# Peptides against a protein of PDB entry 7PB4, part 144

Target 1, 105 residues: chain A of PDB entry 7PB4
Amino acid sequence: KMLNIKEYKEKLLSTLGEFLEDHFPLPDRSVKKKKKNIQESSVNLITLHEMLEILINRLFDVPHDPYVKISDSFWPPYVELLLRNGIALRHPEDPTRIRLEAFHQ
Target 2, 218 residues: chain B of PDB entry 7PB4
Amino acid sequence: DALQMAVGYFEKGPIKASQNKDKTLEKHLKTVENVAWKNGLASEEIDILLNIALSGKFGNAVNTRILKCMIPATVISEDSVVKAVSWLCVGKCSGSTKVLFYRWLVAMFDFIDRKEQINLLYGFFFASLQDDALCPYVCHLLYLLTKKENVKPFRVRKLLDLQAKMGMQPHLQALLSLYKFFAPALISVSLPVRKKIYFKNSENLWKTALLAVKQRNR

## One batch from the design tools (peptide; made by RFdiffusion4, then SolubleMPNN)

Design b2_p11_4_s1 (from b2_p11_4, 6 letters changed)
Fold by OpenDDE base, seed 5:
Structure b2_p11_4_s1 (fold): chain B 105 residues (1-105), chain C 218 residues (1-218), chain A 11 residues (1-11)
Amino acid sequence: as target 1 above (105 residues)
Amino acid sequence: as target 2 above (218 residues)
Amino acid sequence: SLELRLLVESL
């Protein structure tokens, strides 16, 4: 049973990756580091695939607290995309935490 | 330069110690407004001020006034637009600011230097179609951005579902007609042949300023 | 997108 869940998860993540790369790529941060002191923290943004992987893993690993803290690596458009489409939910008391929506419960 | 001082004020934020914070803010805002409407703003000034307007650093009234004067002297940087879209998703701006931004984006579309990165945001704009307040302006933006590769079966279905829910809206019909042009096999429904594509005139707020910009850049 | 939601719902 556990092996089948892991294989299913891997297959799903693989299929999701192809779709997300085609339809929701990160914009090229070709913003050359012009040295001006805008602390745009050069935080490396993660892909939507990586974001979903984190959310899925948290749901499986810690089902009683499936929430992930939004980091600076989370591109705000991706967060909004997940929330608006009902793929993710904000924590009711902490808007900095999100979880994957449990569609099968 | 008065403009540089004004931009610097908005960038650095209000100096804590001034008793007349509101008067100083109004002075700098009027300076930006006057220059923007007379001469337009440089791409760097737009980059700074656009981010400020959408970041939630100031109140909605100030943000609205800043956004209304985002008039280019020559061009708008694509990077500024990408950053702006990012700010829209952070949720620190009002619904009215979001509407104004999409109106601005449509009105200023031809002044954006590049479209490659904006085209990559197609999916994000498409996801905003479900917002009834944004839908007319997003349809117009998508009409400008849509390429053959963007026309997918799931997007066709979503547009048809929206049409079923909202009725035969002119802006939805315009976008569907474009989709049918690129992929006729995906749209079996007969669309009424409209001789004139009709979008809400998003440019009306900037019509006079845009005419002046086009005249200066000839 | 609907496809993204359906894909995630299939998770």
Scores: peptide ipSAE 0.033, ipTM 0.754, DockQ to the pose 0.369; fails the geometry check
Fold by OpenDDE base, seed 2:
Structure b2_p11_4_s1 (fold): chain B 105 residues (1-105), chain C 218 residues (1-218), chain A 11 residues (1-11)
Amino acid sequence: as target 1 above (105 residues)
Amino acid sequence: as target 2 above (218 residues)
Amino acid sequence: SLELRLLVESL
């Protein structure tokens, strides 16, 4: 049973990965205007696939507290996309935390 | 330069100690407005001010006024637009500001220097079609952005579902017609051959300014 | 997207 869940998860993530890369790629931030002095902390943004993987993993690993803290690596459009489509929910008391919507409950 | 001082004020924020914060803010806002409508703004100034308008740093009234004067002297950087879309998704701006932004984006579309990065945001714009207030303007934006590669079965289904929900809206019909042009096999529905594509005139707010920009860049 | 939602809902 656990192996089937892992395999299913991997297959789902793989299928999602291709779809998300095609339809929701990260914009190339390569227009780093060489303005010298402001240390814009080059926070590396994660892909939507990686974000979903984090959310899915949290749901499986910690089902009683399935919330993930929104980090600086979370691109705001991705967060909004997940929330607007009902894929994720914000924590009712902490808007900096989101969980995968449990569609099976 | 008065404009540089004004932009710097908005970027750095109000200095806590000034008793006349509102007067100072109004002075700088008027400076930006006057220059923007008369001469347009440099791409760097738009980059700064557009992000400020959408960041929620100031109140909705101020943000609206800033956004209304995001008129380019020459071009708008696509990077500024990408950053702006990111701010829209943070949710610190009002619904009216979001509508105004999409109107602005449509109106200023030809003045954006590059479209490659904006085209990557296609999916996000498409996802905003579900917002009834945004839908007319998003359809217009998508009409400008849509390539054959963007026309997918799931997007066709979504547009048809929206049409079923909202009725046969002119802006939805225009977008569906474009989709049918690129992928006729995906749209079996006979669309009325409307000779005239009708979108809400997003340009009305900037019509005079846009004419002036086009004249300066000839 | 609807497809993304459907895929996630299949989890």
Scores: peptide ipSAE 0.031, ipTM 0.799, DockQ to the pose 0.388
Fold by OpenDDE base, seed 4:
Structure b2_p11_4_s1 (fold): chain B 105 residues (1-105), chain C 218 residues (1-218), chain A 11 residues (1-11)
Amino acid sequence: as target 1 above (105 residues)
Amino acid sequence: as target 2 above (218 residues)
Amino acid sequence: SLELRLLVESL
């Protein structure tokens, strides 16, 4: 069962990867190194694929607390996309935490 | 200069120690407004102020005034627009601010230096079509952005579903007509041949300013 | 997107 879940997860992530790259790619932040003190938060944004992978992993690794803290690497449009489509849910008491919606329960 | 001081004030935020916070805020806001409408703002100034207007750092009234004066001297950085869209998703701005932003984005579209990254946001804009308040402006934006590669079967279905729900809206018809142009095989429905594309006049707020910008950059 | 939702729901 666990091996099948991992394989299924990998297949899902692989299939999602192409779709997500095609339809929801990250904007290339041209880090123009221009020295001006615009604190462009040098935070590397993760892909939507990576975000989903984190959420899926958390659900499997810690099923009793499947919530992931939203970091600065989480691009807000991706977070909104997941929430709006019912793919993820916010923690009821902590809006900085989200979980993957378990569709297979 | 006075503009740099004003921008710096908004960037750093109000210093706690000022007894007359509201007067200081108003002074700096008026400075930004005056320069923006007379000369336009540099791309760097727009970058800073646009982020501030959408970040929820200030109240809705202030954010609205800042956003209304996001008039470029020459160009708007695409990166500023991408960051702005990110802020819209954080949920710290009002619905009216979102509407105003899309109106601004449509009005200023030609002044954005590049479109490559904005085109990558196509899916996010398309997802905003379900918001009744945004739908007219999003349709206009999508009309400007849509390429053949964006016309997918699932998006066609969504547009037709929206049409079934909302009726034959002029802005939706304009977008559907463009979709049919790029992918006639995906849209079997006969669309009325409209001679005139009709979108809400988003640019009306900036009409005079846009003319001035075009004149300065010729 | 509907496709993303359908894909996730198919999981």
Scores: peptide ipSAE 0.027, ipTM 0.747, DockQ to the pose 0.322; fails the geometry check
Fold by OpenDDE base, seed 1:
Structure b2_p11_4_s1 (fold): chain B 105 residues (1-105), chain C 218 residues (1-218), chain A 11 residues (1-11)
Amino acid sequence: as target 1 above (105 residues)
Amino acid sequence: as target 2 above (218 residues)
Amino acid sequence: SLELRLLVESL
């Protein structure tokens, strides 16, 4: 049973990966390292695929607390996309935490 | 320079010790407004101020005034627009600010230096079509951005569904007509032959300023 | 998008 869930998860993520890359690519921050003094916090943004992977993993690994804290690596448009489409939900008491919607209930 | 001091004020925030915080803010805001409408702003100044206007650092009234004076001297950096769209999604700005931003984006579209990264945001803009307040301006933006590769069956379905819900809106018809041009096989519905495409943004808040910018850049 | 939701739901 656990193996089937893992395989299903991997298949899901693989299928999503191509779709998400085609339709919702991350803007290429040409971080040209020009040395000048502006501390642009070089936060590495993760892909939408990676974000979904984190959410899915959390749901499976910690089903009683399936919420993930939104990090600086989470591109805000992706967060909004997931929330608006009902793919993710915000924690009712902590808006900095989101979970994957349990579509499989 | 007075402008640099004003921009620096907005960037660093109010110095806590100023007894007249509101007067200082107003002074700097007027400085930015005066320079922007007279000469336009440098791309770097727009980058800073646009982020400030959308970050929720200041109140809605201040943010609105800042956005209204985001007039380029020459060009707007594409990166500034990408960052701005990111801020819109953080949810710290008002609905009116979002509307104003999209109006601004359409108005200033030709002054954006590059479009490659903005085109990557196509899906996000398309998702904003469901917002009734944004829809007219998003349709106009999408009309400017749409390429053949963006015209997908699922987007056609979404536009038709939106039309069924909202009725035959001129801005939606304009976008659908463009979609039909790129992919006639995907749109079987007869669209009314409109001789002129009408978007709500015909009365641009920046019309005079844009004319001045174009004249300076000739 | 509805498609993304449907895709996730199909998953």
Scores: peptide ipSAE 0.028, ipTM 0.761, DockQ to the pose 0.367; fails the geometry check

Design b2_p11_4_s2 (from b2_p11_4, 7 letters changed)
Fold by OpenDDE base, seed 1:
Structure b2_p11_4_s2 (fold): chain B 105 residues (1-105), chain C 218 residues (1-218), chain A 11 residues (1-11)
Amino acid sequence: as target 1 above (105 residues)
Amino acid sequence: as target 2 above (218 residues)
Amino acid sequence: MLELRLLVESL
């Protein structure tokens, strides 16, 4: 049973990776910190792929608490996109936490 | 204020108990239309109404009318556009609504206060090139958004594949020409030297309204 | 995006 879950997880991540690479290429992390004075919050934003990976991993690793805390690395438009598409759900008591929607439950 | 009441109606939805739901809806819609075309709408009003138009809360006819009157008084918030794009992805709006949205986005592009978040949506817009109905308008949008960092080998391949499928469309040629400008080494194909870039519907539905907005903000 | 949802759902 555990082996099947791991294999499924890997397949899911791989398939999502391929899809997102084809349709949504990874933003080049190379926003080099040019030092100009604008308080651009130096927060390294993660990709949509990385965000989904985190959510998927949490769902499989901690199924009883599948929620991930939204960090500053989570680009708000991606969060909103996932939520509005029903791919993710907010925690009912904590709006700073989201989970992957369990489509197979 | 009549406009605030109208916006509030759309935001809260129809009061279940009203026997004249359609008349009330029409009244409020006309109020929004009149103000939008005469004076433009505040950024907050556009934020609310744009989300409503794309959420699927109302029928296609209503959504279309709302979108047609999304004319700014001054600026459109980037956040409103990001939210709108997220709604497009949910699929609760019609294909015609999506087309109208992209036309609107191109028409209103200069009135959007910031572009940083919109630029990060580049991939989403690029994926929409596969929709034949959206393609002309998405090409125009991408032409406005494209930076050197967006020009990647995989996107070049996708554009060339699209050209092979659809033929040498003027809007696609315009975008490819821009790509070649930023990354000449990625595009070996000879592009026809077009002196003028032509996008579909250069005369947008909002031409008169936009001129009025520019005059008020000068 | 519908494709992404469908993909996730199929998965």
Scores: peptide ipSAE 0.042, ipTM 0.663, DockQ to the pose 0.270; fails the geometry check
Fold by OpenDDE base, seed 4:
Structure b2_p11_4_s2 (fold): chain B 105 residues (1-105), chain C 218 residues (1-218), chain A 11 residues (1-11)
Amino acid sequence: as target 1 above (105 residues)
Amino acid sequence: as target 2 above (218 residues)
Amino acid sequence: MLELRLLVESL
């Protein structure tokens, strides 16, 4: 049963990757807009695929606390997409934490 | 303030106990419409009302009327647009509402305060080209958003495939011409030199309102 | 986007 879950997870992530490459390709990180303002920490945004992978991994690794803290690497539009599509849920007491929807349990 | 009361009504939703729900709804809707067309709406008001219009909280007729009066006093927040796009993904809005939203987005494009996050949604908009009803407006939006970094071989192939399927549509030709400008090596096909780029702008519902906004902000 | 949701729901 556990091996089947890992294989299924890998297949899912692979399929998601293909879908996301077609519909949500990474913006070329190479646009280092020389914004002269020095201090904006070039927070490397993660892909939607990476975000989903983190959420899925957390659900499987820590099922009793499946919530992930939203970091600065989480692009807000992707967070909103996941939440609004019912893919993720916000923690009831901590809006900075999200989990994968319970249909994955 | 009458506008604040109206916005608050839409935000909180219909109070279950009101016997005259429809009259109350119409009153508040007219208040929003009157202010929006006369003065425009603040960015915060647009944030709230745009979210409501696309959430499916109200019926299609109400959502359409709200969306039609999303006229800024000054600017529209990029965050409001991102939230709106997220609602499109949920599928609770009608096809007509989606079309209206893209028309609105194109019409209001210059009034959006920032474009960085919207540009990151490029792939999402590009995927919507497959919808025949959205395609003309999405092409126009992409024409406004496209940068050199967005022009990739796979997108060129998709546009050419769409052209093969739909024929030489003016909006598609405009976008392809822009792609060829940024990446001539990716587009070997001869594109007709069109002197004028024509998008379905003739039906800009907001033309008069936008002129008024520009005059007030000068 | 419906496809994304359906794909995730298939987990």
Scores: peptide ipSAE 0.041, ipTM 0.639, DockQ to the pose 0.292; fails the geometry check
Fold by OpenDDE base, seed 3:
Structure b2_p11_4_s2 (fold): chain B 105 residues (1-105), chain C 218 residues (1-218), chain A 11 residues (1-11)
Amino acid sequence: as target 1 above (105 residues)
Amino acid sequence: as target 2 above (218 residues)
Amino acid sequence: MLELRLLVESL
């Protein structure tokens, strides 16, 4: 049973990776333009793929608390995209936490 | 204020008990239309109404009318645009509404306060090029958004593939010409030197209103 | 995106 879950997780991540790479190519991380001066913490935004991976991993690793805290690395449009498409759900009591929708429950 | 009441109606939705739902809806819609075309709407009003128009809360006819009157008094918030794009992704809006939105976005592009987040949505817009109905307007939008950093080999390939499929469309040629300008090494194909960039006049629906907005903000 | 949802749902 555990092997099947790991294999399923890997297949899921691989399939999503392939799909996102084909349809939503990763923005080149190279746009770290070092604008020097303003101490605005250039929070490295994560990709949509990375966001989904985090959500999937959390669901599998911690199924009793599958919620991920939205960090500054989570680009708001991607969060809204996931939420509005029903791919993710907000925590009912904490809007800063989201989970992957459990399509298989 | 009549406008505030109208916006509030759309935001809260119709009160279940009203027998004359259609008359009330029409009254508020006309109020929004009248103010928008005469004076423009505040950024907050656009934020609310644009979200409603794309959420699928109302029927396509109502959504279309709301979207057509999304005329700013001064500026449009980038956040409103980002929210709108997120709704497009949900697929609750009609194809015609999507087309209208992209036309609106192109027409109102200069009135958007910031473009940093919109630029990050470049990939989403680029993916929409595959929709034949959206392609002309998306090309125009991408023409406005494209920076050197957006010009990647995979996108060049996709544009060339689209050109092979659709032929040498003026809007696609315009975008390819811009890509060639930023990254000439990626585009080996000789593009006809067109003196005039030609996009469909997306702004035609709002031309008079936009002139008025520009005049008020001078 | 519908495709992404469908993909995730199929998974």
Scores: peptide ipSAE 0.041, ipTM 0.643, DockQ to the pose 0.245; fails the geometry check
Fold by OpenDDE base, seed 2:
Structure b2_p11_4_s2 (fold): chain B 105 residues (1-105), chain C 218 residues (1-218), chain A 11 residues (1-11)
Amino acid sequence: as target 1 above (105 residues)
Amino acid sequence: as target 2 above (218 residues)
Amino acid sequence: MLELRLLVESL
């Protein structure tokens, strides 16, 4: 049973990866906006693929608490896209936490 | 004021108990339309109303009318556009509303305060090229957004595939010409040197309104 | 995006 879940997870992530690479290629990490101005910690934003991977992994690894805390690496537009599309759900009591929507329950 | 009441009506939704729901809706819609075309809307008003138009809260006719009057007084917030794009992804709006949105986005492009986040949505817009109804307007949007870093081999292949499927379309040719300009090594095909770039949205529904906005902000 | 949703829903 665990092997099947792991294989399914890997297949799912690979399929998502292929889809996202075809339709939503990783922005070249080279958009180092060299804007020089000093202080704001250049938080490395993660890709939509990486966000989905994190959400999927959390769902499989911790099914009883499948919520992920939104970090500064989560680009707000991607979070909003996932939420509005019903791909992700906010925690009812903690708006800083999101989960993958369980479409099969 | 009347506009604030109208915006508040759309934001909160119709009060269940009103016998004259349609008359009230029409009154508020006309208020928004009149102000928008006369003076433009504040960025905050556009933020609220644009989200409502794309959320599926109201019928297609109402959403279309709201979207048509999303005329800025000064600027449109980039955040409002990002939120709007997120609603497009939900699929609660009609195909005609999506087309109108992309037309609006192209028309209002210069009035968007920032474009950093919109540029990061390049992939989402590019994925919409496969929709035949959206393709002309998405090509125009991408023509405005495309930077050298966006020109990738896989996107070139997709554009060439679309051209093979749809034929030699002026809007595709315009985008391909821009791609060739940024990355000539990726596009070996001789593109016809068209002196004039033609996009279907050249006849802007908002042309008169946009001229007025530009005159007020000079 | 609909495809992404459908893909995720198929998961």
Scores: peptide ipSAE 0.042, ipTM 0.619, DockQ to the pose 0.296; fails the geometry check

